# Peptides against a protein of PDB entry 3MAZ: the designs that were tried, part 32

Target 1, 99 residues: chain A of PDB entry 3MAZ
Amino acid sequence: VLNPMPACFYTVSRKEATEMLQKNPSLGNMILRPGSDSRNYSITIRQEIDIPRIKHYKVMSVGQNYTIELEKPVTLPNLFSVIDYFVKETRGNLRPFIC
Target 2, 99 residues: chain A of PDB entry 3MAZ as posed
Amino acid sequence: VLNPMPACFYTVSRKEATEMLQKNPSLGNMILRPGSDSRNYSITIRQEIDIPRIKHYKVMSVGQNYTIELEKPVTLPNLFSVIDYFVKETRGNLRPFIA

## One batch from the design tools (peptide; made by RFdiffusion4, then SolubleMPNN)

Design b2_p15_1_s3 (from b2_p15_1, 8 letters changed)
Fold by OpenDDE base, seed 2:
Structure b2_p15_1_s3 (fold): chain B 99 residues (1-99), chain A 15 residues (1-15)
Amino acid sequence: as target 1 above (99 residues)
Amino acid sequence: SELDKLYEKKLEVPK
């Protein structure tokens, strides 16, 4: 049976997501979580370039698609594609948090 | 993209 949600999806708050990423960085650095609205989500990442930095991205449900709120918005067909986008665009720098 | 830029910075050789 296929998972209806990406493996890195967790029903956690912004704070909890941050703590998860900080506590176990070896498990990944990207979490998908519920947004403030029922059909919206947020991506929390822990990017370690010079120093660990936590960033949050809004993933808005638009029609049957999802739009990542970036300077140049990116619209994708599903949440799996959203996760894939983050992974591919960073050439693997970002990896879904799997625990 | 913004994400691509983040990766590029990660790959940048430290001075």
Scores: peptide ipSAE 0.038, ipTM 0.604, DockQ to the pose 0.072
Fold by OpenDDE base, seed 3:
Structure b2_p15_1_s3 (fold): chain B 99 residues (1-99), chain A 15 residues (1-15)
Amino acid sequence: as target 1 above (99 residues)
Amino acid sequence: SELDKLYEKKLEVPK
């Protein structure tokens, strides 16, 4: 049985995620997707502060937690917390892509 | 933080 995943999770490639965000920016600007390996994931965002910018972040499965690969790594208990972190740290600028 | 840098300017409020 597959446990519930965040609403912005899609089984898409990096290219597909980028296209989704570009085509429908009104639906959100953040997607969670499978990483290149087993239990790892990636976050793709499309920021539009000055000009459109696409960025990707690695979310590594470490034990029972998840670590966002940043200059100063952040470890969280689940994927829902990972999404929440991106929303809170950007004060709502990033919003999960919902379609 | 790195993510804080993604919020350099507030988005314009729709009128």
Scores: peptide ipSAE 0.034, ipTM 0.605, DockQ to the pose 0.066
Fold by OpenDDE base, seed 4:
Structure b2_p15_1_s3 (fold): chain B 99 residues (1-99), chain A 15 residues (1-15)
Amino acid sequence: as target 1 above (99 residues)
Amino acid sequence: SELDKLYEKKLEVPK
């Protein structure tokens, strides 16, 4: 049984995710989307610090967990935890895109 | 972490 997906999950492409974040920045700046295969995902963010910057992070399914591909990889038990990590680690700078 | 660095940079930018 597949648990519900995080609210910021959308079945969109990299390009579509970028456009969503650019068009409605007030709704959030982080999207979870399908990755290279059925069990992998990607996180697209639009960070606006000095200038708007789009970044993509790989979230790889490893066993029953998920690993965020970072310089120092982070493994979490589910996708909700992945989203939570992005929010908490940035102290709220990243917020899930909700529309 | 890499994500924390993003926040740090945000704090470093004047409003």
Scores: peptide ipSAE 0.037, ipTM 0.603, DockQ to the pose 0.076
Fold by OpenDDE base, seed 5:
Structure b2_p15_1_s3 (fold): chain B 99 residues (1-99), chain A 15 residues (1-15)
Amino acid sequence: as target 1 above (99 residues)
Amino acid sequence: SELDKLYEKKLEVPK
């Protein structure tokens, strides 16, 4: 049983997440989705700097925490904190996709 | 951080 999930969490594939972000960019540019058949997750973003670019980040379940796979990994206590990190670290450039 | 760089790159693009 899973506790409440962040609003931008959707049980979609990588492909579906990409399509969602492409079709409705005004609704946000960040989606949290299930990773492989495990307790891991992935975050898909669509950022438009020079051209639209899709990127995926791994969010690994480590004990009771979650680690975002970056050059310098970041560990946070829950998925809400993970989403908050992406928003705050980018000063609002990334926004959770809400449909 | 890597995420902060994403924001910085956005700011570097001429408006």
Scores: peptide ipSAE 0.038, ipTM 0.604, DockQ to the pose 0.077

Design b2_p15_1_s4 (from b2_p15_1, 6 letters changed)
Fold by OpenDDE base, seed 1:
Structure b2_p15_1_s4 (fold): chain B 99 residues (1-99), chain A 15 residues (1-15)
Amino acid sequence: as target 1 above (99 residues)
Amino acid sequence: SEEDKLYEKELEVPE
């Protein structure tokens, strides 16, 4: 039995995620996608603070938690919390991509 | 994988 995934989760590659965000920026600018290893994930974003920029982040499974691989790592209990962190930390600049 | 080689270490917060 698996818990539901965040609405912005898509089984897509890095390239596909980039294309999705570029094609429909009004739908959001953040996608959660599978990582190369089991139970690991990546987040792709397209921010337009100054100019459009595509960036990728690594989210690693650690036990039953998840760690966002930042200079100062952040560990959270589930993927929903991971998405929430990205939204709140950027003061709403990042929004989950919903299609 | 080769495709997932580059990752960012910082979040950019709007000024």
Scores: peptide ipSAE 0.525, ipTM 0.857, DockQ to the pose 0.721
Fold by OpenDDE base, seed 2:
Structure b2_p15_1_s4 (fold): chain B 99 residues (1-99), chain A 15 residues (1-15)
Amino acid sequence: as target 1 above (99 residues)
Amino acid sequence: SEEDKLYEKELEVPE
């Protein structure tokens, strides 16, 4: 079964994701990318509240769900929900990077 | 791994 991935998913490295966000900030500031291990992912953001800051988050596959590795972990049913969480939790400050 | 060196544990929410 092949399920679609969020529009901001790119098969890029941490470094490449950073470069993408820095080069085209108008396209969004959040990228979902493959993690170091299979079935895991990472989120890279370029958040500009005071100054632009690049940050990375770990999204772990747990059973059929995904857990965002935060101090208070958040478990969601799919990657779309993960992206939605980042957007809503930051009140729209984070927006998926769309080419 | 190299990529696992630094990950954030909190989301920064604008005031």
Scores: peptide ipSAE 0.521, ipTM 0.857, DockQ to the pose 0.772
Fold by OpenDDE base, seed 5:
Parts: structure tokens; sequence; C-alpha cells
Structure b2_p15_1_s4 (fold): chain B 99 residues (1-99), chain A 15 residues (1-15)
């Protein structure tokens, strides 16, 4: 049985995620996807603060938690909290990609 | 790996 995942999770590659965000920017600008390693993930975003920019973040599974690999790492209890963090910290600028 | 070649370390917040 597959555990519940955030709505913006898609089993896509870095390249595919980029294409999805570029094709339908009105559906959101943030995707959660599988990382290179089994229990790790990546976040791909397409922000348009000044000009459109694609960026990627690493989310590492650590024990029962997840750590967002930032200059100052942030550890959270689940992937839903990870998505919430990206939304809150950017004051709503980042929104889950829903299609 | 090639896919892991570039990751950001900061979140950009609009002014």
Amino acid sequence: as target 1 above (99 residues)
Amino acid sequence: SEEDKLYEKELEVPE
C-alpha cells in the first residue's frame, strides 16, 4: 500500500518537472519528485519574481524525518510539512503544481 | 549524478 503523498508529487525526472512547470504555469510552480536515491526527494520550482527561473532543492530522508538541504538545513516530520514550509517561507509565492 | 549536479541552498522571497 502506497502511503499518502502531497498533491504536487509526481514520479517525473528533473527534465520532465521543468517541462511541466513551463507548460502550465497557471497550475502552480512547485513539484515534488523522486530523488536519485530510493528514500530521497527533490523539489523543482519555477519562480517569476523578476524573470522565470527554474531551481531545484534536495530533500533528504533522515530517520523518520526529512531535511531540506539549505544553507541552514530545515528538518521536518513529513513531506506535507516540507511543502508547507516552501509555501510559508516564500509568503505564498510558491504554490503546489496541481493537474 | 548528472541530475544532482546543481541544487539551490536558499529560498528567494519576493520583496
Scores: peptide ipSAE 0.529, ipTM 0.859, DockQ to the pose 0.771
Fold by OpenDDE base, seed 3:
Structure b2_p15_1_s4 (fold): chain B 99 residues (1-99), chain A 15 residues (1-15)
Amino acid sequence: as target 1 above (99 residues)
Amino acid sequence: SEEDKLYEKELEVPE
């Protein structure tokens, strides 16, 4: 059984994700996408705190959980929690991209 | 590594 994915998940490349975020910033600024291989993922964001900046984060599958590869790694139970973490940690600055 | 340079290690929060 395959569980549902977060609404901001798209089967796109790093380049495509960047283009999506730049083209329609009003729809959100965060995309979850497939990693290079296996059950890993990447998150691409386009923050506009001072100036627009594209950044990428690595989300690794660890057992039944997921770890956001930060200087201080954060492990969460599912991808929905991963998205929620990015939203909450940035006080709402990051919002899932919804087409 | 070269791959590490492609990913961020911190989240930026508005002041």
Scores: peptide ipSAE 0.525, ipTM 0.860, DockQ to the pose 0.772

Design b2_p15_2_s1 (from b2_p15_2, 7 letters changed)
Fold by OpenDDE base, seed 3:
Structure b2_p15_2_s1 (fold): chain B 99 residues (1-99), chain A 15 residues (1-15)
Amino acid sequence: as target 1 above (99 residues)
Amino acid sequence: NPMDSLEGGAIEELE
């Protein structure tokens, strides 16, 4: 039985996620999507601080936790915490895409 | 910079 996923999770490709964020920026700028490997995920964001910029982060399944691949990796207990981390650490600059 | 904590580990594409 699958537990609920974050509201910004969509079973979309890298390309589709980019298009979603570009078409409706008012709905949010962050999408969680399946990664290339099983049980791994990717976060796609669209920043507009200077110029529009798309970035993709890897969220790796490690045991029962998830590690965001950054210069200084961050390990969290679930995907909801991962989304919360992106929102809080950017002081709300990143907001989950709610379609 | 609000993105400071997210340094590194990303694939970037400018629009």
Scores: peptide ipSAE 0.282, ipTM 0.798, DockQ to the pose 0.495
Fold by OpenDDE base, seed 4:
Structure b2_p15_2_s1 (fold): chain B 99 residues (1-99), chain A 15 residues (1-15)
Amino acid sequence: as target 1 above (99 residues)
Amino acid sequence: NPMDSLEGGAIEELE
């Protein structure tokens, strides 16, 4: 059984995600996408605080949880929490890309 | 900077 995915999840490649964010920045600046491995994911963001900057983060499936690979890893219970973390931790600077 | 908490975590960075 496949649970619902966050609204900013798209079955796109790293390149496609980058293009989506660049083309329509008003729709958000964060995309969740499939990782290279079956149960892993990646987060692609487009920041424009100083200059446009694209960054990619790994979200690894670990048991029933997910770990965001940061300098100090963060483990969360589901992908919705992962998205919430990115939004909350950046005080709303990151917003899910919604078509 | 609101992005400081994510610093050093990106697997790829493009400017």
Scores: peptide ipSAE 0.272, ipTM 0.796, DockQ to the pose 0.511
Fold by OpenDDE base, seed 2:
Structure b2_p15_2_s1 (fold): chain B 99 residues (1-99), chain A 15 residues (1-15)
Amino acid sequence: as target 1 above (99 residues)
Amino acid sequence: NPMDSLEGGAIEELE
């Protein structure tokens, strides 16, 4: 049994994610993608507060939870919560990329 | 800044 993935999850590389966000910024500015290891993921964002800025974050599988690699790490129960965290903590500045 | 909570977390930043 497989659980569904967040709508902004795409099986793309870092480069492809960047290109997607740059090509259609109106569709969102945040993508979840596979990490280098199984069960790990990465989040790519494209900010444009001043100039376009691409940033990548690591989302590490820890037991049955996920930890966002930040200065102060944040551990959440699932990938949906991870996406929600990015949206809420940025007060809606980040929005999942939906194509 | 709404992005402050994510400061220092990016493994790569491109400008």
Scores: peptide ipSAE 0.273, ipTM 0.796, DockQ to the pose 0.495
Fold by OpenDDE base, seed 1:
Structure b2_p15_2_s1 (fold): chain B 99 residues (1-99), chain A 15 residues (1-15)
Amino acid sequence: as target 1 above (99 residues)
Amino acid sequence: NPMDSLEGGAIEELE
């Protein structure tokens, strides 16, 4: 059985995700989207700490888990945990985009 | 910086 996706998941391209975040920053600053491969994903964020910055992270399906590609990779059991990780590690600076 | 924990894994695009 396939579990539901996080609320901030959208079947959009990198460009579309960027545009969504730019147009409605009050709705959140983090989107989960499909990666170039079917079982992989990407996280797109829009930060405005100093100047507006768009960043993209790879979330790779590895066995039954997911690995966020960072200098020190982080492996988590599901996509909900991936979103939670981004929120917690940034102390709430990142918030899922809910439109 | 709250984003420090996510360093070294992103592709960045400036606005």
Scores: peptide ipSAE 0.284, ipTM 0.800, DockQ to the pose 0.486

Design b2_p15_2_s2 (from b2_p15_2, 9 letters changed)
Fold by OpenDDE base, seed 2:
Structure b2_p15_2_s2 (fold): chain B 99 residues (1-99), chain A 15 residues (1-15)
Amino acid sequence: as target 1 above (99 residues)
Amino acid sequence: SPMDSLEGGAVEVEE
């Protein structure tokens, strides 16, 4: 049984996600997408604080939770919490891409 | 920086 996915989830590749963010930066700068392995995901962001920067993060399924691969890993109960983490920890700098 | 919490986490992934 699967719950609905976050609004910024798209079944796109790394390249496609990058293109989406570049084309319409006003719609948001963060996309959740399928990872290369089943039950894993990736997050692509496009920052423009100084110059445009594309970065990708791994979101690994661990048991019933998800772990964001960071220098100091963060484990959360669901994908909605993962998106919330990226928004809150960046004080709103990251916003989910909504189209 | 607002991105400090994500420091060192970016990686290149195939998909």
Scores: peptide ipSAE 0.246, ipTM 0.794, DockQ to the pose 0.741; fails the geometry check
Fold by OpenDDE base, seed 3:
Structure b2_p15_2_s2 (fold): chain B 99 residues (1-99), chain A 15 residues (1-15)
Amino acid sequence: as target 1 above (99 residues)
Amino acid sequence: SPMDSLEGGAVEVEE
């Protein structure tokens, strides 16, 4: 049984995610994508506060939760909560990419 | 900065 994924999830590579965000910045600036190997994921963002900057964050599956790899790691119960965290903690600066 | 909560955990590529 598969649960629904966040709307900004795409089965794309790091390169493809970067290109998507660059091409249509008005659609959002955050993509969730498969990790390089396993049950893990990555978040790709495109910031444009000063100059365009692409950043990639690791979202690691730990038991039934997910940990965002940061200087101070954050553990959340599901991928929807992960997306919500990025939106809320940046006060709306990050928005999910909706194609 | 609103991005402070996300510091120290990214691979960066400038455009």
Scores: peptide ipSAE 0.239, ipTM 0.788, DockQ to the pose 0.488
Fold by OpenDDE base, seed 4:
Structure b2_p15_2_s2 (fold): chain B 99 residues (1-99), chain A 15 residues (1-15)
Amino acid sequence: as target 1 above (99 residues)
Amino acid sequence: SPMDSLEGGAVEVEE
């Protein structure tokens, strides 16, 4: 059984994700994308609080869970939870990119 | 700042 992916998941490169976020900021500012390893992922965000800032976070598959590589790593049970974490921890500042 | 929780996040390396 293949679980669906979050709506903000796109099979795009780091560069493509950056361009997507820059071109259509009204659609959201967060993209989930494949990492170099097929079972790992990256989160690309575009902040615009002061100046536009692109950041890339590693989301590592660990067993059946996922760990967001932060100063204090956060482990979550699925990619939907990963997206939820980014949204809630930023109090809605980050929103999934939906095109 | 709403981004405080993500401060110190590991930026992915170029692969």
Scores: peptide ipSAE 0.237, ipTM 0.784, DockQ to the pose 0.687
Fold by OpenDDE base, seed 1:
Structure b2_p15_2_s2 (fold): chain B 99 residues (1-99), chain A 15 residues (1-15)
Amino acid sequence: as target 1 above (99 residues)
Amino acid sequence: SPMDSLEGGAVEVEE
């Protein structure tokens, strides 16, 4: 069975993701992209609270789950839950980039 | 700040 990917997933590089977020901030500020390893991913965000800030988070495949690399790692059952976590934890400040 | 839960706690990627 093939599981669909979140709408904010794009097969882009770190640089391309940054450019996408900078070019069209009205479309969202969070992108999910492939990591350096086949089953791992990265989250790229662009904040503009004070000045524009780009940050990248590691999302590691661990068994059948995914772990967000934070000071206290968070493990979730799928990539949709990963996106949901970023949205809810930031009280909607982060929004998936929909192009 | 809405980003407090992520601020300073991230292990950011190199690529």
Scores: peptide ipSAE 0.231, ipTM 0.791, DockQ to the pose 0.645

Design b2_p15_2_s3 (from b2_p15_2, 8 letters changed)
Fold by OpenDDE base, seed 2:
Structure b2_p15_2_s3 (fold): chain B 99 residues (1-99), chain A 15 residues (1-15)
Amino acid sequence: as target 1 above (99 residues)
Amino acid sequence: SPMDSLEGGAIEELE
């Protein structure tokens, strides 16, 4: 049984992710992408609370879990939970980019 | 702010 990746996962670079979010903001404002190292990932978001802001977060593979590198790190069991965390913690302000 | 929980660990770019 294979587990799919979250729908907002794209094999894109930081730059490409930024461009995707800028080009089609109506499709969402959060992308999951490969990190610089294998088994690690990055989250790119585009916020427009005041002015457009692009932020990148590291999602590190730790054993069978994933840790979002924040001031207070958050460890979750899978990438779906990682996406869910970003959505729920921002009360829906962040939405996965679906194209 | 709804983004408070995401403080730290981010690289920010302003447009």
Scores: peptide ipSAE 0.251, ipTM 0.790, DockQ to the pose 0.488
Fold by OpenDDE base, seed 1:
Structure b2_p15_2_s3 (fold): chain B 99 residues (1-99), chain A 15 residues (1-15)
Amino acid sequence: as target 1 above (99 residues)
Amino acid sequence: SPMDSLEGGAIEELE
């Protein structure tokens, strides 16, 4: 079974994701995109708290789950939960990019 | 800050 992807998923490169976030910051500041390996993904964010900052995170497929590569890794059951984690843990500072 | 929980594992690029 192939489930729908999160709304902020785009089949774009790291460069394209950065450009999307820079061009339309009012649409959100977080994109999910394909990783270098099959079934792995990356998260690109654009923060403007002090100065504009682009950051990229790895989201690794581990069995039936996904692990966000952080200093203290976080494992979640699906990609929707991954997006939810980024939103909730930043208290809404991160918002999915909806084009 | 709100971003504290996302420490580590990121590649940073300043604009």
Scores: peptide ipSAE 0.246, ipTM 0.788, DockQ to the pose 0.481
Fold by OpenDDE base, seed 3:
Structure b2_p15_2_s3 (fold): chain B 99 residues (1-99), chain A 15 residues (1-15)
Amino acid sequence: as target 1 above (99 residues)
Amino acid sequence: SPMDSLEGGAIEELE
């Protein structure tokens, strides 16, 4: 039995995620995707504040929690909280990609 | 910038 995933989760590669965000920027600018290792994930974002910028973040499974790899790592209880963190910390600048 | 809180650890690709 699989638990539900955030709406912006897609089983896509880094390249595919980039293409999705480039093709339809009006649908959102943030994608959650599988990482290179099992139970790990990556966040791909596309910012256009000054120029288009693609950035990728690692979301590592640590016990029953998830840690976003930043200069100061942030640990959260689930993937929904991870998405919420990206939205809230950027005051809505990042929005989940909803296809 | 709203993105200031997400510094470090990111892999960036410029377009």
Scores: peptide ipSAE 0.249, ipTM 0.790, DockQ to the pose 0.470
Fold by OpenDDE base, seed 4:
Structure b2_p15_2_s3 (fold): chain B 99 residues (1-99), chain A 15 residues (1-15)
Amino acid sequence: as target 1 above (99 residues)
Amino acid sequence: SPMDSLEGGAIEELE
């Protein structure tokens, strides 16, 4: 059984994700993409709080869950929850990139 | 800042 992926998931590289966010900021500022290893992912965001800033986060597959590599790691049950976490924790500052 | 909870876990690049 394969669950669908979040709407902001794209099979793109770090560079391509950065370009997507820079080119169309009105479509959102957060992309989920494949990581360097199978079953791992990365989150790329573009912030404009002070100056435009690109950041990348690791999302590691651990058993049946996913851990966001932060100063204080956060473990969640699925990728939808990962996206939800980024949206909620930033009080809506981060929004999924929908193309 | 709304980004406080994400601090210390990212590789950043300034534009």
Scores: peptide ipSAE 0.252, ipTM 0.791, DockQ to the pose 0.485

Design b2_p15_2_s4 (from b2_p15_2, 9 letters changed)
Fold by OpenDDE base, seed 2:
Structure b2_p15_2_s4 (fold): chain B 99 residues (1-99), chain A 15 residues (1-15)
Amino acid sequence: as target 1 above (99 residues)
Amino acid sequence: SPMASLEGGAIEEEE
C-alpha cells in the first residue's frame, strides 16, 4: 500500500526529466522520478545560479525510510520529507517542478 | 553556497 506521491513526482526517465526542467524552468527545477531498482528513486535538479547545471541524486529505500546518497547520507521517513529536505537545505533555491 | 550540502551526491551512473 502506497501513500500519495509528492507533486513533483513523475514517471519519467533521466532524459525526460532533464528535458522537462529545461523546457519550463519557471515551473520549478526539481523532479522526483523512479530509480533503476524497485522501491528506489532519483532526484533530478537543474541549477542555474551561474550556469545551467543538471545533477541527479539517488534516493534509496532502506527499510521503511529513504536515504539520499550524499557525501554525508541523509535518512528520512518518507518521500515528502525528501523533497522538503532539498527545498530547505537550499533555502528555497530548489523548488519542486509543478505542471 | 546553498548547494553545498548536496555536494558529493550527484551520480553519473545511469539511473
Scores: peptide ipSAE 0.234, ipTM 0.810, DockQ to the pose 0.757
Fold by OpenDDE base, seed 1:
Structure b2_p15_2_s4 (fold): chain B 99 residues (1-99), chain A 15 residues (1-15)
Amino acid sequence: as target 1 above (99 residues)
Amino acid sequence: SPMASLEGGAIEEEE
């Protein structure tokens, strides 16, 4: 069985993700992409609080769950929950990039 | 800050 991926998932590199977010900021500021390892992922965000800032987060596959690498790691059951966490935790400041 | 909870989680290594 193949599980669907979040709408903001793109098979792009770190550089390509950065360019996508910079080119069309009105479409969102968060992208989920493949990590360096097959079952891991990365979240790329573009914030414009004071100046444009690009940040990258590791999302590690741990068993059947996913752990967001933070000062205090957060473990969630699926990638949809990972995206939801970023949206809710930032009170809507982060929005999935929909192209 | 809305981003406070994400501080310390960003990585600089190529991924």
Scores: peptide ipSAE 0.232, ipTM 0.804, DockQ to the pose 0.760
Fold by OpenDDE base, seed 3:
Structure b2_p15_2_s4 (fold): chain B 99 residues (1-99), chain A 15 residues (1-15)
Amino acid sequence: as target 1 above (99 residues)
Amino acid sequence: SPMASLEGGAIEEEE
């Protein structure tokens, strides 16, 4: 039995995620996707402050929690909290991609 | 500025 995933989670590759964000920027600019390992994930964002810029962040499964790989790592209890962190920390600049 | 806290975490490897 699988627990529900965040609405912006898609079983897509890095390339596909990039294409999705580029094609429909009005639907959001952040996608959660599978990482290289089964228990890890990646966050792909498309920032458009000046020029379009794609970035990918590693979200590593650590015990019962998840750690976002940053200069100053952030550990959170679940994937919903991970998405919430990206939204709140950027004061709404990042929004989950809802297709 | 709003993205400052997310600096240093982007990856270049394909995954």
Scores: peptide ipSAE 0.242, ipTM 0.814, DockQ to the pose 0.757
Fold by OpenDDE base, seed 5:
Structure b2_p15_2_s4 (fold): chain B 99 residues (1-99), chain A 15 residues (1-15)
Amino acid sequence: as target 1 above (99 residues)
Amino acid sequence: SPMASLEGGAIEEEE
């Protein structure tokens, strides 16, 4: 049985994700998208703390979990938890892009 | 800084 994907998941490219975030910043600043490999994903964010900046993070499928590629990697049980991590860790600064 | 914990994770390779 296939589980649903987070609301901010879109089958878009890095370029498209960037354009989406830039075009409608009021809808959120974080997108989950397919990664370069079949079972991997990427998180694209648009931060404006100091200056507008786009960042892309790798979310690697590891067994039944997912690991966010950071200086200090974080492993979580599912993609919903991955999104939650980004939201909570940034104290709400990052919000899922919902269009 | 709320983004401090996300340092070192950004990638430049197309994906």
Scores: peptide ipSAE 0.243, ipTM 0.816, DockQ to the pose 0.763

